# Peptides against a protein of PDB entry 7BBL, part 7

Target 1, 86 residues: chain A of PDB entry 7BBL
Amino acid sequence: IAQESLESQEQRARAALRERYLRSLLAMVGHQVSFTLHEGVRVAAHFGATDLDVANFYVSQLQTPIGVQAEALLRCSDIISYTFKP

## One batch from the design tools (peptide)

Design b1_p12_1_s3 (made by RFdiffusion4, then SolubleMPNN; from b1_p12_1, 6 letters changed)
Fold by OpenDDE base, seed 5:
Structure b1_p12_1_s3 (fold): chain B 86 residues (1-86), chain A 12 residues (1-12)
Amino acid sequence: as target 1 above (86 residues)
Amino acid sequence: DPLVEELKARYA
């Protein structure tokens, strides 16, 4: 019985996770999303889009501890997790 | 909070 190598299995797993991630982004469009940032900081914003390499989140009505920003750019590296209602 | 300070720097 031929078995897929561990490397191939990991590759498929990464591909699946990437697909799920991208689909979540699509589902977020137009919705208010709650973002958890480092050190317990939480913000909420309406998700607009990401750049081609998904390095940044373009959002609107960003509610932050220092006030509301009409438009903002969230770096993916600053985001620990996010939740939203489809 | 460094992150808050960063947010201030970028958005304030």
Scores: peptide ipSAE 0.149, ipTM 0.723, DockQ to the pose 0.025
Fold by OpenDDE base, seed 4:
Structure b1_p12_1_s3 (fold): chain B 86 residues (1-86), chain A 12 residues (1-12)
Amino acid sequence: as target 1 above (86 residues)
Amino acid sequence: DPLVEELKARYA
């Protein structure tokens, strides 16, 4: 069995990650998500929708240490990671 | 980053 090239392996890996990402977006709709942002900032919010073209997360009930922001727009580029319970 | 700074400021 011939081994795939490194480039081909990486390409499949990227494709798999992209698919996983997209599936996670679908799964998190309506759920509270914990977001890790840069510089140790962590927030939680209910995921409403995302706009991949604009690269934004539209969330509600954004929890911060001093209170809750009813509606918020999180730039995807500012998000390092997120977790949620599907 | 304005967003990060804004959110970070909420920890003060």
Scores: peptide ipSAE 0.138, ipTM 0.730, DockQ to the pose 0.024
Fold by OpenDDE base, seed 1:
Structure b1_p12_1_s3 (fold): chain B 86 residues (1-86), chain A 12 residues (1-12)
Amino acid sequence: as target 1 above (86 residues)
Amino acid sequence: DPLVEELKARYA
């Protein structure tokens, strides 16, 4: 009996995770999001959008340990995880 | 904290 290759299974898994991720971004629009950065640093901001390659998060009212920024750009590479209430 | 310092340099 024929079975799906390991590579194909992994591809489907990655595609599923990517879809879940993109859906979360859409759900984040307009909501305040808590971001966990490296070394346990946490910030909160209202999510606006990401660029085409999802390299950056464009946010507003960014609350950081050093103050609040009305408009800011968060590098996705700096973000470990995030949470928000839909 | 290097990340905090980076944020400080960029946003403050």
Scores: peptide ipSAE 0.150, ipTM 0.725, DockQ to the pose 0.024
Fold by OpenDDE base, seed 2:
Structure b1_p12_1_s3 (fold): chain B 86 residues (1-86), chain A 12 residues (1-12)
Amino acid sequence: as target 1 above (86 residues)
Amino acid sequence: DPLVEELKARYA
């Protein structure tokens, strides 16, 4: 009648969150995403793909206040948050 | 952050 350890419970919780994150990336493909970066910088771009370790976002039509970059790379570590509509 | 500073330099 042993209870699962706290460490094991936390491991399952992290795995579930990771799965939700990866599924959100699939839902994001082809959609415009709004990214919040550091120092109040906000950009919008169409999501293309990530690398295998999800270290980078490969995007297109990166919108900035003064121009659009056709293709760009956003480092995930530079992103505070993002939002999109599926 | 280098990327943020680069983006600010180019687009802000």
Scores: peptide ipSAE 0.144, ipTM 0.737, DockQ to the pose 0.025

Design b1_p12_1_s4 (made by RFdiffusion4, then SolubleMPNN; from b1_p12_1, 6 letters changed)
Fold by OpenDDE base, seed 3:
Structure b1_p12_1_s4 (fold): chain B 86 residues (1-86), chain A 12 residues (1-12)
Amino acid sequence: as target 1 above (86 residues)
Amino acid sequence: DPLVEALKERYA
């Protein structure tokens, strides 16, 4: 009985995480999302779409500590985590 | 707060 290699197991684990991430993006569409940024800064916005190639989040009604932006692009690299209610 | 400054430039 052949056992799957450790490397192969790790690949499957990464694939599973990637799938969950992609599914979350689809689920966010049209919902208000709370984004956690660096230094404990949190913003909220309505999610529109992502550009996976450029790694941007297209959002509206972005509420930030310094004001509200009707439309904005959030850089994915600025985001630590996000939460939303489906 | 460097992030707040970045937000000023990019998100406001």
Scores: peptide ipSAE 0.180, ipTM 0.742, DockQ to the pose 0.025
Fold by OpenDDE base, seed 5:
Structure b1_p12_1_s4 (fold): chain B 86 residues (1-86), chain A 12 residues (1-12)
Amino acid sequence: as target 1 above (86 residues)
Amino acid sequence: DPLVEALKERYA
């Protein structure tokens, strides 16, 4: 029985995760998203778009501990996780 | 909170 190499399995896993990520981004469009940042900081914002290459989130009505920002750019490096209702 | 401070610098 021919078995796929570990490298190939990992490649497929990465591809699957990438697809899930991209689909989540598409699903977020136009919705308010709750972002969990480091040190327990949570913000909420309406998702507009993302820069897939630079890994940035373009959002509006960003509710932060220091107030609301009409428009903002969230960097993926600041985000631990996010949740939203499709 | 370093993150809050970073947010201030970035968004305030």
Scores: peptide ipSAE 0.166, ipTM 0.735, DockQ to the pose 0.025
Fold by OpenDDE base, seed 1:
Structure b1_p12_1_s4 (fold): chain B 86 residues (1-86), chain A 12 residues (1-12)
Amino acid sequence: as target 1 above (86 residues)
Amino acid sequence: DPLVEALKERYA
């Protein structure tokens, strides 16, 4: 019997993950989010928006180990994971 | 911590 190619399976998997990611972004709007950065560094901030092209997180009340920033831009490349309560 | 230092540079 015919089966889906490996490449096609991977494409569907990536699409599913992308959809999940985008849904999470929408759910994050207006919520405080805990971000895990490299080397175990954790910060918290209220999520505002992202620019999908550059992959930046526009946040407010960013709580970092060195203090609080009223508004800040987090680079997605610095973020390993995040969690929030919808 | 290089990341912390980067944060200082960028946000403080």
Scores: peptide ipSAE 0.164, ipTM 0.736, DockQ to the pose 0.025
Fold by OpenDDE base, seed 2:
Structure b1_p12_1_s4 (fold): chain B 86 residues (1-86), chain A 12 residues (1-12)
Amino acid sequence: as target 1 above (86 residues)
Amino acid sequence: DPLVEALKERYA
């Protein structure tokens, strides 16, 4: 009887989370998403797409505290969390 | 807050 190693278990867990993340991106297409940035800054935008390595969010109608941008690129590293309604 | 201002410059 063999038990899966801790390292292997963690690998499967990370893979599962990655899959859920990618599925959320598909569900996000065309919807308005609320993004939480650092220091409590929040913006809203319609999701368009991401690049292949999911380093950037391509969005439209970006609502910021100082104006609206028709099209914009959000860096994933600047995003703490996001929420949307499918 | 310099970080907030930097974010504004980048995204607005």
Scores: peptide ipSAE 0.180, ipTM 0.743, DockQ to the pose 0.025

Design b1_p12_2 (made by RFdiffusion4)
Fold by OpenDDE base, seed 5:
Structure b1_p12_2 (fold): chain B 86 residues (1-86), chain A 12 residues (1-12)
Amino acid sequence: as target 1 above (86 residues)
Amino acid sequence: SALSALKAQLEA
């Protein structure tokens, strides 16, 4: 019986997750997003853009525990999760 | 760390 290889299954799974991720980025443009970062840090900011490899989030009106910044950069690797209202 | 990076940006 011919069946899809494990590698192929994993590839499809990753592709699906990536698509969902990219769509979420598109959906959050212009919206305030709540970010959960490492070390218990939580911030909120308006999403502006990301770089080509989605390594960085360029945000505005960043609300942080230690202050507010008009424009800021959030490294994708620092982000555990995010939520927003589409 | 995320915290240190955040602090650095706010101080810059």
Scores: peptide ipSAE 0.263, ipTM 0.807, DockQ to the pose 0.030
Fold by OpenDDE base, seed 3:
Structure b1_p12_2 (fold): chain B 86 residues (1-86), chain A 12 residues (1-12)
Amino acid sequence: as target 1 above (86 residues)
Amino acid sequence: SALSALKAQLEA
């Protein structure tokens, strides 16, 4: 029986994780999302969209510790994690 | 930083 290489196994694993991530982005559209950012910052906002390379999150009604922003951008590199209700 | 970026947006 032909065995799949370790490299190809890892590639499939990465692809699976990427698929889950992309599906989560699609699922959160229009929903309020809780974001955990660096430096202990936690915010909530309605997800709108991302750019093509998913470098930025376009959000609305951003609730922050220092105020509320109607429209805002969250850099992907600033985000540690997020949660939302589908 | 994340905080400074948010602050800048709120001040704009």
Scores: peptide ipSAE 0.255, ipTM 0.803, DockQ to the pose 0.028
Fold by OpenDDE base, seed 4:
Structure b1_p12_2 (fold): chain B 86 residues (1-86), chain A 12 residues (1-12)
Amino acid sequence: as target 1 above (86 residues)
Amino acid sequence: SALSALKAQLEA
């Protein structure tokens, strides 16, 4: 039986995760999202968009432990995880 | 850091 190589399996897994990620970004547009950032920081904001390489999250109504920002930028590298209700 | 980035935005 011809078996798929480990590299091929990993590639498919990465592709699936990437697709799921991108779909989640589309689904969260306009919704309030709870972000878990580094250093134990947790914030909530309405998702607007990302740049072309998804390096930055453009959000609004950012609620943080140190204040509220009407318009803000969250660097993807600062984000550990996020959750939202589609 | 995440905190410094947030602080910078809030203070700007």
Scores: peptide ipSAE 0.254, ipTM 0.802, DockQ to the pose 0.029
Fold by OpenDDE base, seed 1:
Structure b1_p12_2 (fold): chain B 86 residues (1-86), chain A 12 residues (1-12)
Amino acid sequence: as target 1 above (86 residues)
Amino acid sequence: SALSALKAQLEA
């Protein structure tokens, strides 16, 4: 039995992680999500959608340490992690 | 920064 190459294994691993990520985006639509941003900032907002290159998160009811924003955009590069209840 | 970006949006 031919063994799968290391490169092929790594490619499958990356694909699996990407799929998991995309599924999480779909799962959090309409739900309140807690975001951990850089500089120790933590916010909560209802997730709406992302753009095609997943560069921005479109959210609503953004609760921040400096105020509340009805509609806002979060740059993916500012986000370290997020959590939510499915 | 993340904080600057949030501040800018809240002031808009």
Scores: peptide ipSAE 0.263, ipTM 0.808, DockQ to the pose 0.028

Design b1_p12_2_s1 (made by RFdiffusion4, then SolubleMPNN; from b1_p12_2, 7 letters changed)
Fold by OpenDDE base, seed 3:
Structure b1_p12_2_s1 (fold): chain B 86 residues (1-86), chain A 12 residues (1-12)
Amino acid sequence: as target 1 above (86 residues)
Amino acid sequence: MELFALRRELAA
């Protein structure tokens, strides 16, 4: 029995993490999500979708301290974390 | 609205 190489194990780990991330995106569809952004900014919005390369989050009813935005685009690079309850 | 623009408004 050939022992799996370390590289192969790392590749499987990366694949598993990617899959888990993608599944979380699917699970967010239609839910209100709390986003933590840089500089301690927190906003809530309904998640719609992402683009192909997951560079942007398309959201609606974005609640901010200065008001509600009906439609908004959140850059993935600006998001530190997100939480939601399915 | 893009987050980039929103961030500027929130920081002002």
Scores: peptide ipSAE 0.011, ipTM 0.391, DockQ to the pose 0.027
Fold by OpenDDE base, seed 4:
Structure b1_p12_2_s1 (fold): chain B 86 residues (1-86), chain A 12 residues (1-12)
Amino acid sequence: as target 1 above (86 residues)
Amino acid sequence: MELFALRRELAA
């Protein structure tokens, strides 16, 4: 069996990570998600959808220190991490 | 609300 090239292995790894990420997006639809943003800000919101290139998260009931925002658009670039309970 | 605007408010 020919050994897979390093590049091929990296491509598979990237593809797997991408798939895992996309599956997580699907799994969080309708669920409350805890987002960790830059500067140590943490918020919670119900995940609704994302755009095609997953640049933005469309969320509802965004709980922030200053109040609840009914609907909001979270830029993925501003999100460090997120957790949710499927 | 855009996150950008929210960030400004939270940082103030």
Scores: peptide ipSAE 0.011, ipTM 0.393, DockQ to the pose 0.028
Fold by OpenDDE base, seed 5:
Structure b1_p12_2_s1 (fold): chain B 86 residues (1-86), chain A 12 residues (1-12)
Amino acid sequence: as target 1 above (86 residues)
Amino acid sequence: MELFALRRELAA
């Protein structure tokens, strides 16, 4: 039995992680998501979509400490984590 | 609205 190279294992791991991430995005569609941002900021919003490279999150009904924004663009680089109930 | 603007407002 030919043992898979370390590089091949890493490639599969990266592919699996990317797939899981993309699936999580799909699962968020139409749901309210709680986002944790830098500097301890937490917001909730309905997830709409992302751009092709997943650099930005389009969200609606963004609940922030200063009020509710009908629509907003969240930069992925500013998001530490997100949680939702599918 | 973009997040950079939100961050600026929350930081003020």
Scores: peptide ipSAE 0.010, ipTM 0.373, DockQ to the pose 0.027
Fold by OpenDDE base, seed 2:
Structure b1_p12_2_s1 (fold): chain B 86 residues (1-86), chain A 12 residues (1-12)
Amino acid sequence: as target 1 above (86 residues)
Amino acid sequence: MELFALRRELAA
């Protein structure tokens, strides 16, 4: 039997990571999420949705050091990490 | 609010 190519293995790994990421987005809906941003900034917000390309996070009740924003868009490129409890 | 605007306010 032919061994799977390295390229095929990497493709499956990327697909699995993408699926896991998308499932995490679904699990976040309606929950409070803690976001770690650049420059050591941390904020908390309720996750609403993302755009099709997952370039932005639409969130509500964004808690920042300077106040609470009812609605906001967080650019994914500015997010280092996020955590939440389902 | 866009995150860019938020960061500007936090840096001020």
Scores: peptide ipSAE 0.011, ipTM 0.384, DockQ to the pose 0.027

Design b1_p12_2_s2 (made by RFdiffusion4, then SolubleMPNN; from b1_p12_2, 7 letters changed)
Fold by OpenDDE base, seed 5:
Formats: sequence, C-alpha cells, structure tokens
Structure b1_p12_2_s2 (fold): chain B 86 residues (1-86), chain A 12 residues (1-12)
Amino acid sequence: as target 1 above (86 residues)
Amino acid sequence: SEAFALRRELAA
C-alpha cells in the first residue's frame, strides 16, 4: 500500500500552518492586536495591513511604553507573536 | 469569540 512520504507530510503541515497564518491576517484587519516583540517588549495596535510578502505590519494607534504613535511600521521579523480577538 | 494567538515561526 502506497503511503505519503515524510517529506510530503511535512509539506502539508507547513502549508496548513501558512494558510492559518494568512487567514489570521485577514481576520485581524481593523482589530486591536497585541504584539510581543523581542526583549519582553509588548505593544498593542490596530492592524492596518501588510505588504505583499508580509515583511511588514502597518498599524495605527500603536501603544508603547513611552506613548502612542498614530501610525507605525512593525517588521514581521521583529514580532515574536501576536494575539487578537476577531 | 475565540481569541487567536500565533507565533512568528508559524509564518515561516
């Protein structure tokens, strides 16, 4: 009986995670999101959009420890995790 | 209203 290779299984798993991630971005639009950055920095902001390769997060009303920025750009690579409620 | 939480590693 033919079985799916380990590589194929991993590919499917990664694809599923990628899809879930992309769907989360869509669901995130317009909502306040809590971002966890490096060195324990946590901020909250309203999600606006990302660029085509999802390298950057364009947000508004970014709440930082030192104040609120009306508009800001967060590099995806600097984001450890994020949470939000749809 | 279930909250979503994702890590950067899942986006790679």
Scores: peptide ipSAE 0.027, ipTM 0.570, DockQ to the pose 0.076
Fold by OpenDDE base, seed 4:
Structure b1_p12_2_s2 (fold): chain B 86 residues (1-86), chain A 12 residues (1-12)
Amino acid sequence: as target 1 above (86 residues)
Amino acid sequence: SEAFALRRELAA
């Protein structure tokens, strides 16, 4: 039996994670999502969409420490993690 | 429903 190279295994693993990530984006559409940002900042917002390269999250009703923003753009690079209830 | 938690590591 031929053993897949470690590099190839890692590549498949990354691809699988990417797929799970993308599927999560589909699942969170229209739902309120809790985002954990840097510096311990947590915000909640209704997920709308992402751009083609998933670099930005277009959200609504963004609850921030300083108030609620009707519509906002969250950079993916600013997001550490997020949780949502389907 | 069950809540989902995802980190940026999943997108790396």
Scores: peptide ipSAE 0.027, ipTM 0.576, DockQ to the pose 0.095
Fold by OpenDDE base, seed 2:
Structure b1_p12_2_s2 (fold): chain B 86 residues (1-86), chain A 12 residues (1-12)
Amino acid sequence: as target 1 above (86 residues)
Amino acid sequence: SEAFALRRELAA
């Protein structure tokens, strides 16, 4: 009986999560998204786009603890999670 | 876990 290796299973799982992630980015376009950053910082912004390697989020109307930024760049490495309504 | 993998994607 052929059995998929653990490594293969993990690969498929990662691929599925990557696809889900990318689809979420597409769904975020034009919507306000709530981002959870490090140190408990939470911000809200309208999602614009990401760069090709999805290393950065280009957003608008970023609501931060110290004010609103019309346009801003959020590094994905600084983002713990995000939520939005499609 | 799925949560960990998702965080890795965001951190990429």
Scores: peptide ipSAE 0.022, ipTM 0.564, DockQ to the pose 0.125
Fold by OpenDDE base, seed 1:
Structure b1_p12_2_s2 (fold): chain B 86 residues (1-86), chain A 12 residues (1-12)
Amino acid sequence: as target 1 above (86 residues)
Amino acid sequence: SEAFALRRELAA
């Protein structure tokens, strides 16, 4: 029986997640976001924007384990997950 | 998996 390739299935799943991801970026603008980074590090910051290729998050009032940074840049590659109130 | 795809999107 014919079946969609695993590669194609993965591409469709990725496309769906990409759309949800991009929508979440729009939704988080102006909101405080809790970020989970590697090695269990968790920070919170107000989301400002991302660059065009979504390689970086530009944030403000970054709450780190050692203090608050007024302005900061978070590399998306360092982020495992995030949560926020829409 | 969805988790894998999400991580890949963030890392892309």
Scores: peptide ipSAE 0.021, ipTM 0.562, DockQ to the pose 0.141

Design b1_p12_2_s3 (made by RFdiffusion4, then SolubleMPNN; from b1_p12_2, 5 letters changed)
Fold by OpenDDE base, seed 3:
Structure b1_p12_2_s3 (fold): chain B 86 residues (1-86), chain A 12 residues (1-12)
Amino acid sequence: as target 1 above (86 residues)
Amino acid sequence: SALFALRRELAA
């Protein structure tokens, strides 16, 4: 059998990572998520939804160093990482 | 910064 090209292997790897990301979004629905933002800022919030086109996280009960926001929007570009318990 | 963005959003 013919060996898969390097470019094709990279394409499959990117696709796999994208799928894992999307599955994580589905898994966090309704759960409290801990977000790590830039400059050491960490917040916790209940995940509501994400906008793939605008690249936003719509969350509730956002716990911040200066108070709790009932509803908030986090830009995906501001998020370094997140963790939650499925 | 992320912190300033949060502060601005909460204060708005």
Scores: peptide ipSAE 0.039, ipTM 0.610, DockQ to the pose 0.028
Fold by OpenDDE base, seed 4:
Structure b1_p12_2_s3 (fold): chain B 86 residues (1-86), chain A 12 residues (1-12)
Amino acid sequence: as target 1 above (86 residues)
Amino acid sequence: SALFALRRELAA
């Protein structure tokens, strides 16, 4: 039985995680998402779209500690995690 | 849109 190399296994794992991530983006479309940002900041917003390289989250009704922004851009690098109900 | 492209990609 041919055994897959470690590198190949890791590649498949990365691909699976990427697919899961992308599917989560599709699932959150139009839903309110809770984002955890750096320094303990948490915001909620309705997910709208991403750019081509999925580097940014285009959101609406962003609830921040200092108020609500009708439209906003969240950089993926600023996001630690997010949760939502599909 | 980017999301539409992703949908097509994941559906393939």
Scores: peptide ipSAE 0.025, ipTM 0.554, DockQ to the pose 0.075
Fold by OpenDDE base, seed 1:
Formats: sequence, structure tokens, C-alpha cells
Structure b1_p12_2_s3 (fold): chain B 86 residues (1-86), chain A 12 residues (1-12)
Amino acid sequence: as target 1 above (86 residues)
Amino acid sequence: SALFALRRELAA
């Protein structure tokens, strides 16, 4: 019985996850998102856009423990997870 | 636009 190679299976899995991720970013636009960062830090902000390589999140109304920042940039590498309502 | 780029990636 012919079976797809493990490498091919992994590639398909990565592609599926990548697509899901990118679609979530698109769905996130304009919505308030709750971001979980390292060290237990959690912030909320309205998602505006990402850069071309999806390295940064450009957000507005960033709610931090010490106040609200009108415009801000969140590094994707700093984000552990996020939640939002589509 | 970064958003347009993402859309194109998903459509391809």
C-alpha cells in the first residue's frame, strides 16, 4: 500500500498551519485582540496590520498595565498567543 | 499593502 512520506506529511501539516495562521491575521484586522506575552504579560490592542514578512504587528489602542498607547508595534517573537472575536 | 500580499499568498 502506497503511503505518503513522513516529510511530505509534515510539509502538508506545516502548510495547513501556516494558512490557518495567515487567515487568522486577516480576520483579526480591526478587532481588539488579547495578546499573551512572555513573563505573564498580557495586553489588548486593535490589530491594524503586519509587515510583509509578518515579523511585527502594528496595533492601535494598546492597553498596557501603565496606560494606553495610541499606536504601537508588537514583535511577533514576543507573542506567545492571542485571542479575538472574528 | 501587507494585507494585500497576505491575501495573494492565500489565493495562490
Scores: peptide ipSAE 0.025, ipTM 0.559, DockQ to the pose 0.084
Fold by OpenDDE base, seed 2:
Structure b1_p12_2_s3 (fold): chain B 86 residues (1-86), chain A 12 residues (1-12)
Amino acid sequence: as target 1 above (86 residues)
Amino acid sequence: SALFALRRELAA
């Protein structure tokens, strides 16, 4: 039996990681998530959805240093990291 | 919505 190529193995590994990430997003739905942004800014919000390419996070009850916004979009490029409890 | 499409994709 021919051994799977390294390229094919890496492709499957990337696909598996992508699936895990997407399932993680589903687990976030309806939960409060803590986001770490640039310049030491931290916000908390309830995760609602993402767009198809996961470029933006659609959130609600966004708690910022200057107040709470009912609905907002967080650009993924602005996010350094985030944490939540499934 | 995009979220619904994602859910369907992962369920398949």
Scores: peptide ipSAE 0.025, ipTM 0.545, DockQ to the pose 0.078

Design b1_p12_2_s4 (made by RFdiffusion4, then SolubleMPNN; from b1_p12_2, 5 letters changed)
Fold by OpenDDE base, seed 3:
Structure b1_p12_2_s4 (fold): chain B 86 residues (1-86), chain A 12 residues (1-12)
Amino acid sequence: as target 1 above (86 residues)
Amino acid sequence: SELFALRRQLAA
């Protein structure tokens, strides 16, 4: 009986998590999302889109501690986590 | 457009 290697099993697990992540990005479109950034900074914005390499989040109505920006780009590397209501 | 491409990939 052939058994899948541990590395192969881990690869499938990572792929499953990646798919879940990508689906969450799609689910965010058009919704207001709360982003947690570094230094405990939290902002809210409507998610518009992301590039294929997931380097940037294109958002609108970005609410920051110092004001609101109609449109903005959030670098994914600056985002610690995010939450939204589907 | 890029987001649209992502949708197609996940739907396939």
Scores: peptide ipSAE 0.025, ipTM 0.568, DockQ to the pose 0.074
Fold by OpenDDE base, seed 5:
Structure b1_p12_2_s4 (fold): chain B 86 residues (1-86), chain A 12 residues (1-12)
Amino acid sequence: as target 1 above (86 residues)
Amino acid sequence: SELFALRRQLAA
């Protein structure tokens, strides 16, 4: 049998990782998510949606150290990690 | 909806 090239294997791996990521976003819908931002800042918010290129997180009831924002936009590049209970 | 589009993308 023909052996898949290294480049093809990497492509498949990247695709798999992206799929897992996107599925996690879908799983966030309707749940409160804890976001870890830079400088140890942590916020909690209800996940609303993302844009097609997953550049931004549209959230609601964003709990920040200062107060609560009814609606907010989080840049994905500012998010280090997130956790939630499906 | 972008979310729906993502779902379709993953299902394809």
Scores: peptide ipSAE 0.026, ipTM 0.585, DockQ to the pose 0.084
Fold by OpenDDE base, seed 1:
Structure b1_p12_2_s4 (fold): chain B 86 residues (1-86), chain A 12 residues (1-12)
Amino acid sequence: as target 1 above (86 residues)
Amino acid sequence: SELFALRRQLAA
């Protein structure tokens, strides 16, 4: 019988993951988020917003090992993972 | 806002 192509299946899978990701960003707003950066660096910050292409995270109260920054910009490419409570 | 735009995109 006819079945969806592998490429089509992969496209749907990517779309689903992308949607989950974007929804997580929306859910993140106003919450403190723990970010894991390269070299095992971990920071915490309140998520404010992201730009349309999700290239940057605009955060506040960024807690770093060397102090707290009231407002900061995190490059999404620098972020390995993040966790937060919705 | 960008966030609002994202929401609209997801709802579309």
Scores: peptide ipSAE 0.025, ipTM 0.583, DockQ to the pose 0.080
Fold by OpenDDE base, seed 4:
Structure b1_p12_2_s4 (fold): chain B 86 residues (1-86), chain A 12 residues (1-12)
Amino acid sequence: as target 1 above (86 residues)
Amino acid sequence: SELFALRRQLAA
């Protein structure tokens, strides 16, 4: 049995992480999601969709420290983590 | 839709 190359192992790992990420996006559709942003800022919003090209989350009812936005775009790069209840 | 694109990506 030939040993799988390190590069191949890394490729499989990345693929697995990507799949898990994408499945989480599918799972959160229509649900309220809690997003953790930079500097400890936390917001909650209903997830609508993502733009793979622009790397944005399209959300609704965004609850921020200074108010609620009916609809908004959250840049994925601004999001550190998120949690939601399926 | 983006949702459709995600599903397609996972299926591929």
Scores: peptide ipSAE 0.026, ipTM 0.588, DockQ to the pose 0.086

